# Peptides against a protein of PDB entry 4LZF: the designs that were tried, part 12

Target 1, 155 residues: chain A of PDB entry 4LZF
Amino acid sequence: GGRLVVFPNGTRKELSADGQTVKVMFFNGDVKHTMPDQRVIYYYAEAQTTHITYPDGMEVLQFPNNQTEKHFPDGRKEITFPDQTVKTLHPDGREESVLTDGTIIQLNPDGSKVIQFNTGQREIHTADFKRREYPDGTVKTVYSDGRQETQYPTG

## One batch from the design tools (peptide; aimed at target 1 T11 V24 D30 Y42)

Design b1_p25_2 (made by RFdiffusion4)
Pose (drawn by RFdiffusion4):
Order: structure tokens, then sequence, then C-alpha cells
Structure b1_p25_2 (pose): chain A 155 residues (1-155), chain P 25 residues (1-25)
């Protein structure tokens, strides 16, 4: 029916009957679970933070302010903030934010960006211009040289 | 064997805290 082992330093270890699951309760209050599928779940008592390592290379952190950070094996990092905005950082420097109101912000490493407003408007920022596109088909552009352009709808 | 295991768990505890400190820096 499993075993409990208590070490002189106060660390406790609980093994399942099949030995597949191991739970370690460290003297400092940290808790580690090793699962049969080799996931490792670590709880940091003082920091109140959970760190989960998956066998495929994925790591997940849960912070006490309810922020979650996911690290994918390829280097991608996905952050869920407490407000539930999801921000994805790519290793090449691109950033994408999907806010709960529906706004999407795409930032390129060269500094250009595309903003998709929940209102249906779309903004594009490049080295040459800032552009706003409207649902009615109107396009408004401000160029680096200061000129402003309005492209009216066909209708 | 149990003493060795205790030492390994203590070393693992220290390594986990070192890694977590680097993440939060």
Amino acid sequence: as target 1 above (155 residues)
Amino acid sequence: ALAAEEAALAAELAAAHAKFAAITA
C-alpha cells in the first residue's frame, strides 16, 4: 500500500504502491510530485509558485497573482496575465497580444506593428507611414514626410 | 542508501531554488 519515508533533516517522501508516483515534502515546505508519465510538479512554499516540467520540454509557471507563463520547447513564451490578456513572445522578437476585449496587437522586431481593434478598425505602422483602415472602407494614412492621405470608399 | 538519497534530495532542493531565483531575476 505504499511507503512513507522520513529523513533526519525532516524531508518526507511518500511512494505510491506501484512506485510510479513520488511525493516529496521538503523540510522548508516545498512539495514535489513526480508522476508516472515523468511530469514533475514543484511547489515553492515561500514564493507560493508552482513550476511544472513536462517530458516534451514544456515548462509552466503559475504565480500567486494568478499569472501563468508557458514555455514551449521551441522557445515560445506565452503569458496569461491576471486580466486574461494573452501575450506571446516568439524567439525572433515578434510579440502578439490577444486582449479579452478582442484587440490584437502584433509587434515585429523591426518595430513595425499591426493593431486590430475590437471596433473593427485596423492600424498599420511601418517605417514609411501610419495607416488606419475603417470598416466603411475608408483608409487614412500619415506618411513620414508629413503628408496625409484619405482614400474614400468606392461607395 | 537512505543517506545518499537524503543528500540527493537536499541538492535537488537547492538546484530548484537556484533555477527559480534565476527565472524571477
Fold by OpenDDE base, seed 1:
Structure b1_p25_2 (fold): chain B 155 residues (1-155), chain A 25 residues (1-25)
Amino acid sequence: as target 1 above (155 residues)
Amino acid sequence: ALAAEEAALAAELAAAHAKFAAITA
């Protein structure tokens, strides 16, 4: 019960029997699937890239190098790199990278940087200081003027 | 008509590539 239309320019349009799935095979090799859930799966043949658009505004790009990008309706982007690092770009300008070893690197809009090491240590970088926080509660701060301060945990 | 649909699909293709260029810039 499906229907196939072949246009003179070589583009093909295939409709499922229920009419809920549409497949367009463009003359350039691109393929577009419109699914019953209104998800659109577009394959760019030359770029070998898959682009999925969702009715809520979510977009997903899958690149041939195994990079995946999610573009959220709120403007947030999540990039999974080929090495499986995940980088999130927030609308407020904050960036977070989660490394495969569990380390989290946060770049804040104010220019500060926070590293959450997989060891439980945390390092904070600001214009005024670099601070290392240790799991035992010790905090070491090196200020921009060269002053150093160690804060010991209270036993 | 068939010709109109063909033209519309060609326009969709062009729009898709324009969007792709914008999103991957």
Scores: peptide ipSAE 0.454, ipTM 0.908, DockQ to the pose 0.899
OpenDDE base, seeds 2, 3, 4, 5: peptide ipSAE 0.452, 0.450, 0.453, 0.450; ipTM 0.908, 0.908, 0.908, 0.908

Design b1_p25_2_s1 (made by RFdiffusion4, then SolubleMPNN; from b1_p25_2, 17 letters changed)
Fold by OpenDDE base, seed 2:
Structure b1_p25_2_s1 (fold): chain B 155 residues (1-155), chain A 25 residues (1-25)
Amino acid sequence: as target 1 above (155 residues)
Amino acid sequence: SLAEEEERLLREQKELKEKLAEYLS
């Protein structure tokens, strides 16, 4: 059978019969589960936050506002916001957001930005210009010096 | 010992809380 240890401070530790699962229930309401696959699930009672750590270095945080953050071993971070927008932060500084309507926003390390709208339009922002590409092939560019250029599609 | 294990668990809890604080900024 399993084993239960109750510490003087009120913390409780439960061990499964096979010894592969350990549950620590802290006196303050925090809970720590150590699983057979060596993942550790920690629940912070006051913050109502769940923190999962994996042996490969992966970490997952689940916040009470329904935000989830994943920290990958390669340094990538993925945030799912309460509105279900997903933002990925890459180690090279690139950021990508996928909105619920399908819009994709990319922020590049050089400061440029690319927006792929759900309408099929694409907008590119650089230090030199802002460019809008339309599904029909039209391209409108506004340069930083104030010049504007429209390229019309070829049929 | 039981006392040593209790102390260890308290240390772990503290460390975990510190980690959480980093995430909550």
Scores: peptide ipSAE 0.260, ipTM 0.844, DockQ to the pose 0.909
OpenDDE base, seeds 1, 3, 4, 5: peptide ipSAE 0.257, 0.255, 0.259, 0.247; ipTM 0.843, 0.845, 0.844, 0.840

Design b1_p25_2_s2 (made by RFdiffusion4, then SolubleMPNN; from b1_p25_2, 17 letters changed)
Fold by OpenDDE base, seed 2:
Formats: sequence, structure tokens, C-alpha cells
Structure b1_p25_2_s2 (fold): chain B 155 residues (1-155), chain A 25 residues (1-25)
Amino acid sequence: as target 1 above (155 residues)
Amino acid sequence: MLAEEQERLEKERRELQEKLAEYLA
């Protein structure tokens, strides 16, 4: 059978019969599960947040508002917002958001921004211009000085 | 042993709580 230890402060530790699962129920309502695969699932009772840590360094946070954050061993962070937008923060400083409609918004370390619309249009923002690229090959550029340029596709 | 384990677990709880606070900040 399993083993239950009850500590004077009210914390409880339960060991499975096979010894592969450990459940700690803290006096404050927090719960820690150590699983056979060595992942640790921690539930923060007050915050109603689940925190999972994996042996490879992966961490997952699940918030009560349905937001999920994944912290990858390579330093990448992925946030799934309640609206199901997924934002990825890369170690190089690049940020990418994928909207539910398929739009992709990229923020580059140099400060430029690229929006790939679900229509196939692409918009590029730099310090010097905003440029819209159309599927037909048309490119419209509005420069910071107010100048506008349209490049039409070759016939 | 029991008291030591309790203190170890309590320390872990506090550390985890602090870690959460960092994520929520």
C-alpha cells in the first residue's frame, strides 16, 4: 500500500504503493505532484495556477484565465492568450504573434515590424517607411517624410 | 527526520511561491 505522512503543520505527503508518485498537499492548499516521468506539477491554490516543470528544463504555467505560458529549454517563451493568440518570444529578441485569423505579427530586434495578413498582404514597418506588399506584386511605400511610392508588377 | 522533512518541504513551498510571484510580476 501507499504511505501517508502527516506533518505537524498540516502538510501531507502521500507516496504511491510503487513509490513512483509523490503527492504533497501543503497546509495552504498548494499541491505538488512528482510523477514517474520526473515532471513536477505544482498547483498554487490561491492563484489557481498550475506550474509544471520537466526534467529537461521545460516549464509550463497554466493560469486561471486560460492563459498558458511555456518556457522552453532553449530560452524561447510561448504565450497562449485567452483569445488563443500565440506569442513567441525568441532568445534573440524577436517576437512573433500568431492571431486566430492567421495573421502573423513579427517584431524584430532591430525595431522593425512585419505583419503577414491572412489575405496574403504583407506590411513592413521600419524607422524609415511603412511598406505594403500585395499578392499581385504591387508594393506601396509610405516614407517617414511623407513621400509615397507605388511599384506595380510587370505585366 | 519528520521535523527536518517538514522544514524542507516548507522551504520548497516558499521557493515555489517566490517563483510564481516572479512570473506574475
Scores: peptide ipSAE 0.325, ipTM 0.867, DockQ to the pose 0.932
OpenDDE base, seeds 1, 3, 4, 5: peptide ipSAE 0.322, 0.320, 0.320, 0.313; ipTM 0.867, 0.866, 0.867, 0.863

Design b1_p25_2_s3 (made by RFdiffusion4, then SolubleMPNN; from b1_p25_2, 18 letters changed)
Fold by OpenDDE base, seed 2:
Structure b1_p25_2_s3 (fold): chain B 155 residues (1-155), chain A 25 residues (1-25)
Amino acid sequence: as target 1 above (155 residues)
Amino acid sequence: SMKEEEEELLRELKEEREKLAEYLS
């Protein structure tokens, strides 16, 4: 059978019969599970937040508002917002948001922004211009000086 | 000892709370 240890401060430690699972129930209501696969699941009772750590360095945070944050070993961070938008923060400083409608918003380290709309249109924002690319090949550019240019597709 | 283990678990609790504070900042 398993083993239960109850400490004077009220913290409880439960060991599975096989010794592969450890559950600590802290006096404050927090719970820590150490699993056979070596992942550690920590539940913060007051914050109602779950923190999972994996042996490979992966970390997952689950917040009570249904937001989830994944911290990958490569330094990438992925945030799933309550509205199910997924934002990825890359180690190079690039940010990418994927909206539920399929729109992709990319923020580049150079400060440029690219929006790939679900309609197939693409918008590029730079310090010098905003450019809209259309599926038919039309490109409309509005420059920072107010000049506008439209390039039409061939035939 | 159980007392030492209790203190260890208390340290773990504090460490985890500190981690949470970092994530929420």
Scores: peptide ipSAE 0.345, ipTM 0.883, DockQ to the pose 0.936
OpenDDE base, seeds 1, 3, 4, 5: peptide ipSAE 0.343, 0.338, 0.342, 0.339; ipTM 0.883, 0.883, 0.882, 0.882; seed 4 fails the geometry check

Design b1_p25_2_s4 (made by RFdiffusion4, then SolubleMPNN; from b1_p25_2, 18 letters changed)
Fold by OpenDDE base, seed 2:
Structure b1_p25_2_s4 (fold): chain B 155 residues (1-155), chain A 25 residues (1-25)
Amino acid sequence: as target 1 above (155 residues)
Amino acid sequence: SMAEEEERLLKELEELKKRLAELLS
């Protein structure tokens, strides 16, 4: 069978019979669970936060407000907010947010911004202009100098 | 020994708390 060790400070350590699962219940309520697949599950009692670490370096945080954060080994971070918006932060500085309505917002390292609306419209923001692209092929551009241009689709 | 293991676990707890603080910052 398994074994249980109870330390004087109140910390408890449980070992499965096969030794593949180890559960440490710290005196403060925190829990560390080492699994056969080598993932380690931490529960921080005060923060009510679950933290999972994987052998490949992946880390997952689950917060009490239902926010989830995934930290990828390549430096990418993916945040699922309570409202189910998903934000991805890329190592190159690019950020992408996918809203629940399907809208995608991209922030680029050069400061440009692209919004892909769920309607099929696309808006591009640069230092020099704001451009709206319509599904019919119409493109409207407002330049930083105040000039406006409309490009009509080729019929 | 059990005392040594208890101390190791205590140290681990402190390290985990530190890591959490870093993750929450």
Scores: peptide ipSAE 0.285, ipTM 0.858, DockQ to the pose 0.885
OpenDDE base, seeds 1, 3, 4, 5: peptide ipSAE 0.283, 0.272, 0.277, 0.277; ipTM 0.856, 0.853, 0.854, 0.854

## One batch from the design tools (peptide; aimed at target 1 P8 K13)

Design b1_p26_1 (made by RFdiffusion4)
Pose (drawn by RFdiffusion4):
Structure b1_p26_1 (pose): chain A 155 residues (1-155), chain P 26 residues (1-26)
Amino acid sequence: as target 1 above (155 residues)
Amino acid sequence: SAKTTTVYTAAQAAAVAAELAALAEK
């Protein structure tokens, strides 16, 4: 029915009966669980932070302010802020934010962006122009040369 | 079966040092 091992330095180790799960309670208050499927869960006592490493290469961090950061094996990084905005950073430099109100912001490494407002409007920023598209079909554009254009709805 | 407990003395510190180092790995 399992074992408890206490080391001279104060670190404690608990093994399950099948030896598949190991729990380490370090002298400093940190706690590590190693699961049968090889997930490693590490709790940092002073920082009150959890770090989970998955066998597939995924790493997850849980910060005490309830912020969660997920690192995918391919290099993608997904952040859930406390407000529940989800921001995804791609290794190529693209960034995408999905806010809870429904706004989506897509930022390209060349600096261009597309903004999708929860109101149904869409805004595109490029080197040449800033454009706003409206649900009624209206398109408004401001060009780098200062000209402004309004494309009226067919109807 | 009941859970067993092993307690190492200070004199055995050198003997379990390698194990403690391995446990510290993440």
Fold by OpenDDE base, seed 4:
Structure b1_p26_1 (fold): chain B 155 residues (1-155), chain A 26 residues (1-26)
Amino acid sequence: as target 1 above (155 residues)
Amino acid sequence: SAKTTTVYTAAQAAAVAAELAALAEK
């Protein structure tokens, strides 16, 4: 059968009969499961948070407030907030947030911002201007100096 | 051994959500 090892500090280590599953119950209440598929499931008792590490380098954190974080091997991070907004942090510094209403917010490394509204309108923010693009092809630009410009779909 | 966590807190999550909401309303 399985094997149980009890350490002097109170930590307990349980091995499955086949040796492929290891459960460590730490003295602080944390629990670590090493699975046959090589994933490691760590439970932080105080924080009530689950941290899964995969052999390919993927990491998944699950928080008690329903927030989930995925850390990809390529350095990308994906955060699902309790309200189900999803924010992606890219290795190049770009950030993208998808709201539950369908709005997409992109923050670029150069400081520019792009908002794709659920209405089909798109707004671009740069140091030099704010630009609103409409589904009909109309584009309205407000420059930092206060100048305004409208481009119509017919030219 | 027991691990530590350096991840987003509930407070950080709330702050980010509020910021995102404000950005979307602009």
Scores: peptide ipSAE 0.036, ipTM 0.622, DockQ to the pose 0.016
OpenDDE base, seeds 1, 2, 3, 5: peptide ipSAE 0.034, 0.036, 0.035, 0.034; ipTM 0.599, 0.599, 0.595, 0.613

Design b1_p26_1_s1 (made by RFdiffusion4, then SolubleMPNN; from b1_p26_1, 11 letters changed)
Fold by OpenDDE base, seed 1:
Structure b1_p26_1_s1 (fold): chain B 155 residues (1-155), chain A 26 residues (1-26)
Amino acid sequence: as target 1 above (155 residues)
Amino acid sequence: SAMTTVVYSEEEAEEVAAELERLAEL
């Protein structure tokens, strides 16, 4: 059978009969749960935060405000905000935000910004220009010097 | 199967608590 250990301070340790699950319930309400798949689930009672660590180096943080953060072994981070916006932080410095309406905002390491609208329009921001691309093939460019260009689709 | 209850020392409890705190700071 399983084993229950009770410590004088109120901490409890539960061992499964197969030895694959270990649950430590601390006197302060914190919980450490080691699972058969070797993930470790930490619950911090005061912060009401869950922290899951995986054997491959993946980490998942769940905050009481319903924000979730995934820390990938390659250094990538994925943040799901309470509003369900998903922000990905890439190791190269690129950031991508996916809004609930399907809009994608990309921040590039060179400082450029690309917005892919759910309408199929795309906006590109660089140091030299802002460009709007339309689904019909029209492209409008406003340069930093104030010049404007409109390219029409050659139909 | 009935769970066996074992009471461990305070020292063992402190070690487990300290390890949890270290992991929380990481």
Scores: peptide ipSAE 0.033, ipTM 0.617, DockQ to the pose 0.408
OpenDDE base, seeds 2, 3, 4, 5: peptide ipSAE 0.015, 0.032, 0.017, 0.016; ipTM 0.431, 0.605, 0.415, 0.419

Design b1_p26_1_s2 (made by RFdiffusion4, then SolubleMPNN; from b1_p26_1, 14 letters changed)
Fold by OpenDDE base, seed 1:
Structure b1_p26_1_s2 (fold): chain B 155 residues (1-155), chain A 26 residues (1-26)
Amino acid sequence: as target 1 above (155 residues)
Amino acid sequence: MAMETIVYSEEDAEKVAAELEELAKL
């Protein structure tokens, strides 16, 4: 059978019969659960937050507002917001947001921004210009000096 | 199968609490 350890402060430790599952229930309501797959699940009662650590170094945070954060071993982070927008933070400083409507927003380390609209239109922002690309091949550019250029698809 | 219940001393509880405070700071 499993073992139950009860501490005077009210903390409880449950051990499975095989010793592979350990559950600590702290006096403050926090819970630490070590699973057979060696993942550790922390529940912080005051914050109502769940923190899962994996043996490969991956971490998952689940907040009470339904936000989820994944921290990958390579330094990449993936945030799922309550509205289901997914933001990826890359180690090189690139950020990508995927909106629920399918729009993708990319922020590049050089300061440029690319928006891929769900309509198939694409907008590129640089220090020198803003450019809109249309599905028909038309390209409109507004330069920082106020000059405008329209390129039509070569038929 | 009945779980065995072990009640630790107050000193053992303090050690566990201290280890847990250190883990909460990480």
Scores: peptide ipSAE 0.034, ipTM 0.598, DockQ to the pose 0.462
OpenDDE base, seeds 2, 3, 4, 5: peptide ipSAE 0.018, 0.016, 0.032, 0.014; ipTM 0.487, 0.480, 0.615, 0.436

Design b1_p26_1_s3 (made by RFdiffusion4, then SolubleMPNN; from b1_p26_1, 13 letters changed)
Fold by OpenDDE base, seed 2:
Structure b1_p26_1_s3 (fold): chain B 155 residues (1-155), chain A 26 residues (1-26)
Amino acid sequence: as target 1 above (155 residues)
Amino acid sequence: SAMETVVYSEEEAEEVAAELEELAKL
């Protein structure tokens, strides 16, 4: 059978009969659960946060507000916000947010920003200009000096 | 199957608690 270890401080350790599962329930309400697949599940009672660590170096954080964060072994982070927006942080400093309507917002390491709207319109922000691209091929550019340019689709 | 319950001494508990706290901070 399994084993239950009870400590004087109120901490409890449960061992499965096969020895492959270990559950520690700390006196403060925190829980550490080691699984047969070598993942470790931490529950922080005060924060109501779950933290899962995997043997490949992946980590998953689950917050009480329904936010989820994934930390990949390659250094990439993926944040799912409560509104189901997904933000990816790349190791090179690039950020990408995908909204539920299909809009994509990219922040580049050079400070430029690209918005791909679900309508097929695209907006590009640089230090020098803002440019709006339309599905019909029209391009509107507003330069930082206040100059404006409109390029119409060639028929 | 009934779990076997083992109660450790305070000294053993402090050692295990310290080890577990160190492992939880990692």
Scores: peptide ipSAE 0.034, ipTM 0.623, DockQ to the pose 0.535
OpenDDE base, seeds 1, 3, 4, 5: peptide ipSAE 0.034, 0.029, 0.017, 0.017; ipTM 0.614, 0.580, 0.406, 0.413

Design b1_p26_1_s4 (made by RFdiffusion4, then SolubleMPNN; from b1_p26_1, 13 letters changed)
Fold by OpenDDE base, seed 1:
Parts: sequence; C-alpha cells; structure tokens
Structure b1_p26_1_s4 (fold): chain B 155 residues (1-155), chain A 26 residues (1-26)
Amino acid sequence: as target 1 above (155 residues)
Amino acid sequence: SAMTTVVYSEEQAAEVEEELEELKKL
C-alpha cells in the first residue's frame, strides 16, 4: 500500500505503493511531484506557476496567464505567449517569432530583421536598407540615404 | 490496498522545510 506522511507543520508526503511516485504537499500550498519517468513537477501556489524538470535537463514553465516556456538543454528557449505566438530564442542570439497568422519574424545577431509574411511577401531590414520582396519577383529597396530602387522580374 | 498514515517528528519536518527553501531559490 501507499504511505502518507503528515508533518506537524501541515506538510504532507504521499508515497505510491511502488515507491516511484512521491507527492509532497507543503504547508504553504506548494506541491512537489516526483514521477516514475523521473520528471519533477513543482507547483508554486502563490505564483500559481507549474515548473516541470526533466532528467535530460529540459524545463517547462506554465504561468497562470497561459504563457508557457520551454528551456532546452542546449540553451534554446521557446516561449508560447497567451495569444499563441511562439518565440524561439537561440543560443547564437537569433530570435524567431511565429505569429498565429503564419507570419515569421526573425531577429539576427547582427541586428538585421527578416519578416516572412503569410502573403508570401518578405521584408528584410538591415542597417543599410529595407527591402520588400514580392511573390511576383518584384523587389523594392529603400536605402538609408533615402534612395529607392525597384527591381522587376526578368521575364 | 489501504494507505498507511505516519506522523513524523518536528525534526523531519525541518528537513522538508529546507527542501522547500531550496525550491524557492530556483
């Protein structure tokens, strides 16, 4: 059978019959749940936040506003915002955001920005220019000096 | 199977409180 341990401060520890599941319910309302797969689930009652740690070093945070964060062992982070936008932070400093409409926004370590619109248009921002690429092959460039160029598809 | 209930001492409660303080630092 399982075991329930009750501490004088009100903390409770539940052990499964096989000993593979351990649930600690702290006096402050926090919960630590150790699972058979070696993941540990922490619930912070005051913050209403769930923190899951995996044996491979992955971590998952679940916030009360429906934001979720994944911390990968390689240092990558993936944030799912309440609006379901997904932002990935790469170890090299690159950031990518995927919007619910399919738009992709990339921020590069050099400060350049690329927007892939759901319409198939792409916009590139650098220190020297902004460039809009159209699905028909037309390219419009606005340079930092105010010069504008339009390149037409060579049919 | 019936679950067994055990009441622990205050010393054992202190070990669990220390674990709680470590969790708050993460």
Scores: peptide ipSAE 0.033, ipTM 0.657, DockQ to the pose 0.435
OpenDDE base, seeds 2, 3, 4, 5: peptide ipSAE 0.035, 0.021, 0.036, 0.032; ipTM 0.663, 0.525, 0.660, 0.646; seeds 2, 3, 4 fail the geometry check

Design b1_p26_2 (made by RFdiffusion4)
Pose (drawn by RFdiffusion4):
Structure b1_p26_2 (pose): chain A 155 residues (1-155), chain P 26 residues (1-26)
Amino acid sequence: as target 1 above (155 residues)
Amino acid sequence: MTALIESTTAHPDATYRAAGATVTHF
């Protein structure tokens, strides 16, 4: 029915009957679970943080302020802030934020960006211009040279 | 001792006792 091992330093180790699951309770209050499928779950007592490593290379961190960070094997990092905004950082430098109100912000490494407002408007920023597109079909643009343009709806 | 703490292998009890550990079975 399993075993409990207590080490001189105070660290405790609990093995399941089939030996597939191991739980380590360190003298400092940290807790580590090793699962049969080789997931490793580590709890940092003082920092109150959980770090989970998956066999496929994915790592997940849970911070006590309820922030979660997911690191994908390819290098992508996805952050869920406490407010539940989801921000994705790509290794090439692109950033995408999906806010709960529905706003989407896409930032390119060259500094250009596309903003999709929950109101239905869309804003594009490039080296040449800033542009706003409206649900009614209106397009408003401000160029780097200071000119302003309004494209009226066909209707 | 540290290697046993980090091991996921179900070692014989003698291995733990050799490291000065107390082993309790359920």
Fold by OpenDDE base, seed 3:
Structure b1_p26_2 (fold): chain B 155 residues (1-155), chain A 26 residues (1-26)
Amino acid sequence: as target 1 above (155 residues)
Amino acid sequence: MTALIESTTAHPDATYRAAGATVTHF
């Protein structure tokens, strides 16, 4: 059969009959589950936060405001905000945000910004210019010195 | 834009054991 261990401090440890599942209920209200797949699920009672650690080094955090964070073994982080915007932080410093309307915002390590609109238009921001690309192939550039250029699609 | 919640909290894992534990088998 299973086992229940009760400690004098109020912590309780439950072991399954097969020994594959361990549940620790800490005296502070925290709960730790070690699963048969070696996943560890930790619940912080005060913060109402769940932290899952996977054997491959993946981590998942679930917050009480419905924010979810994934920490990948390669150092990438993916944040799902309560509004369902998804932000990815790359190890190289690049950031991408995908909005619910399909707009994609990219921040590059060099400080440049790219916006892919749901209309098919794209806007590029650098220190030297802002450029708008249109679905018809037209490109408009406004330089930091105020000069403007329009490039028409080559037929 | 939603603010990030801090993801760092300490576990009481290191100190939960004590002498005089009771074990029930089932």
Scores: peptide ipSAE 0.089, ipTM 0.676, DockQ to the pose 0.199
OpenDDE base, seeds 1, 2, 4, 5: peptide ipSAE 0.019, 0.072, 0.032, 0.058; ipTM 0.549, 0.649, 0.597, 0.670; seed 4 fails the geometry check

Design b1_p26_2_s1 (made by RFdiffusion4, then SolubleMPNN; from b1_p26_2, 16 letters changed)
Fold by OpenDDE base, seed 1:
Structure b1_p26_2_s1 (fold): chain B 155 residues (1-155), chain A 26 residues (1-26)
Amino acid sequence: as target 1 above (155 residues)
Amino acid sequence: AEELVNSTEDLPDEEYEKAGAEVIDY
């Protein structure tokens, strides 16, 4: 049999019969579940936010606007925005955004930017140039001094 | 984002009586 504990303040604690699941329903409407796998699921009632903590140190936040954040033990952060864009923040300072159309935008720690288009075209932005690479092998470069170069695929 | 703070009213079994909790086994 399970156990229910009712506190005078209105908080309730439910223990499963096997003791592997604990549910605390706080007086403020918050809910804490401790699961058999040792993950803790905390629901903030006012914020309507779910916070999952894993024994390995991973954390998952689920916001009421359908944003989800994953905080990895290595310091990586992955944000799924309401529009389903996924942004990854790497510990080295690199940022990557994957758009729903398959476009990938990379921001590098040196300030360079790489856009991988879903068409197979790639655009590289540096302090010195912008470069567009085409699937046919054509490469167009616009340098910061205004010089332009086009490299055509050797036919 | 606002800091989310967990509620603290989760006592071990031995503290239930001190808290005046009712315990129901089912």
Scores: peptide ipSAE 0.301, ipTM 0.767, DockQ to the pose 0.302
OpenDDE base, seeds 2, 3, 4, 5: peptide ipSAE 0.285, 0.284, 0.284, 0.285; ipTM 0.741, 0.732, 0.738, 0.695

Design b1_p26_2_s2 (made by RFdiffusion4, then SolubleMPNN; from b1_p26_2, 13 letters changed)
Fold by OpenDDE base, seed 1:
Structure b1_p26_2_s2 (fold): chain B 155 residues (1-155), chain A 26 residues (1-26)
Amino acid sequence: as target 1 above (155 residues)
Amino acid sequence: AQELIESTKDYPDSVYEAAGAKVIDK
């Protein structure tokens, strides 16, 4: 069951018997595959990139260098880099990167930056200061004017 | 013929053939 349609330009279209699966093999090597679950798989031959679109608006891009990008319906993007770092871009402008060693880097819309190190130390960057928080509760701040402050843990 | 390629609509064999395409039953 099914049909194969061969067009004069070399494009081929495979149709399932139930009409729920359609595979178009374009003359340039690109492929468009429409699935019964309504996801559409695009393969771009020149770029060697796979682009999957879902009926809920989700999109997944897979690049030849092993990078993967997820585009969520709410505007959020999640990038998995070849080194397995995961970067999330939020619609409000906030960015979060999770490194393979467990370090988390947050970039906030106001320009501030927070690094949660895998050692348990935390570093906060603002326009006015750079602050290091230690697991024992000690906090060291270096202000933009060069002043330094150390705060010790309180019982 | 581009519409026939890109569309997910089901067309009769005669429509494809009118566009110069060959239809093969599987």
Scores: peptide ipSAE 0.505, ipTM 0.938, DockQ to the pose 0.881
OpenDDE base, seeds 2, 3, 4, 5: peptide ipSAE 0.068, 0.186, 0.181, 0.190; ipTM 0.605, 0.737, 0.724, 0.707; seed 4 fails the geometry check

Design b1_p26_2_s3 (made by RFdiffusion4, then SolubleMPNN; from b1_p26_2, 14 letters changed)
Fold by OpenDDE base, seed 1:
Structure b1_p26_2_s3 (fold): chain B 155 residues (1-155), chain A 26 residues (1-26)
Amino acid sequence: as target 1 above (155 residues)
Amino acid sequence: AEELVESTEDLPDEEYEKAGAEVIHY
């Protein structure tokens, strides 16, 4: 059979009959579930936040505003914002944001920025220039010194 | 974001009674 432990402070601990599931209901309203797959689900009652820890080291945070954060074992983080924008932070310092319209914004460790527009246009920002690439093969470059160049697809 | 601190009450089974806990088997 299962086991229930009731603490004087009101905390309760339930152990399943197989011993594979543990549920702690804390006096403050927090809840901790240890699952048969060894994931731990912690609910913070005051913050209304769920924290899931996986055996491989992955963590998932679910906030009351519908933001979700995934912390991967490799150090990568993925944030899904309430507006459904997904931002990935890579261990190398690269950041990538995918907007709901399909636009992708990449921030590189060197400080450069690449925007892949949903129109198929691409914009590259460096310390030295901004470059716009068009689907027809036209490339427009504006240099930091104010010089402008246009390259047409016909050469 | 505020730091989220987990509550913990992890005792060996033999220590629950000493802590004044009620143990119910079902």
Scores: peptide ipSAE 0.247, ipTM 0.750, DockQ to the pose 0.307
OpenDDE base, seeds 2, 3, 4, 5: peptide ipSAE 0.241, 0.245, 0.247, 0.247; ipTM 0.745, 0.745, 0.751, 0.751

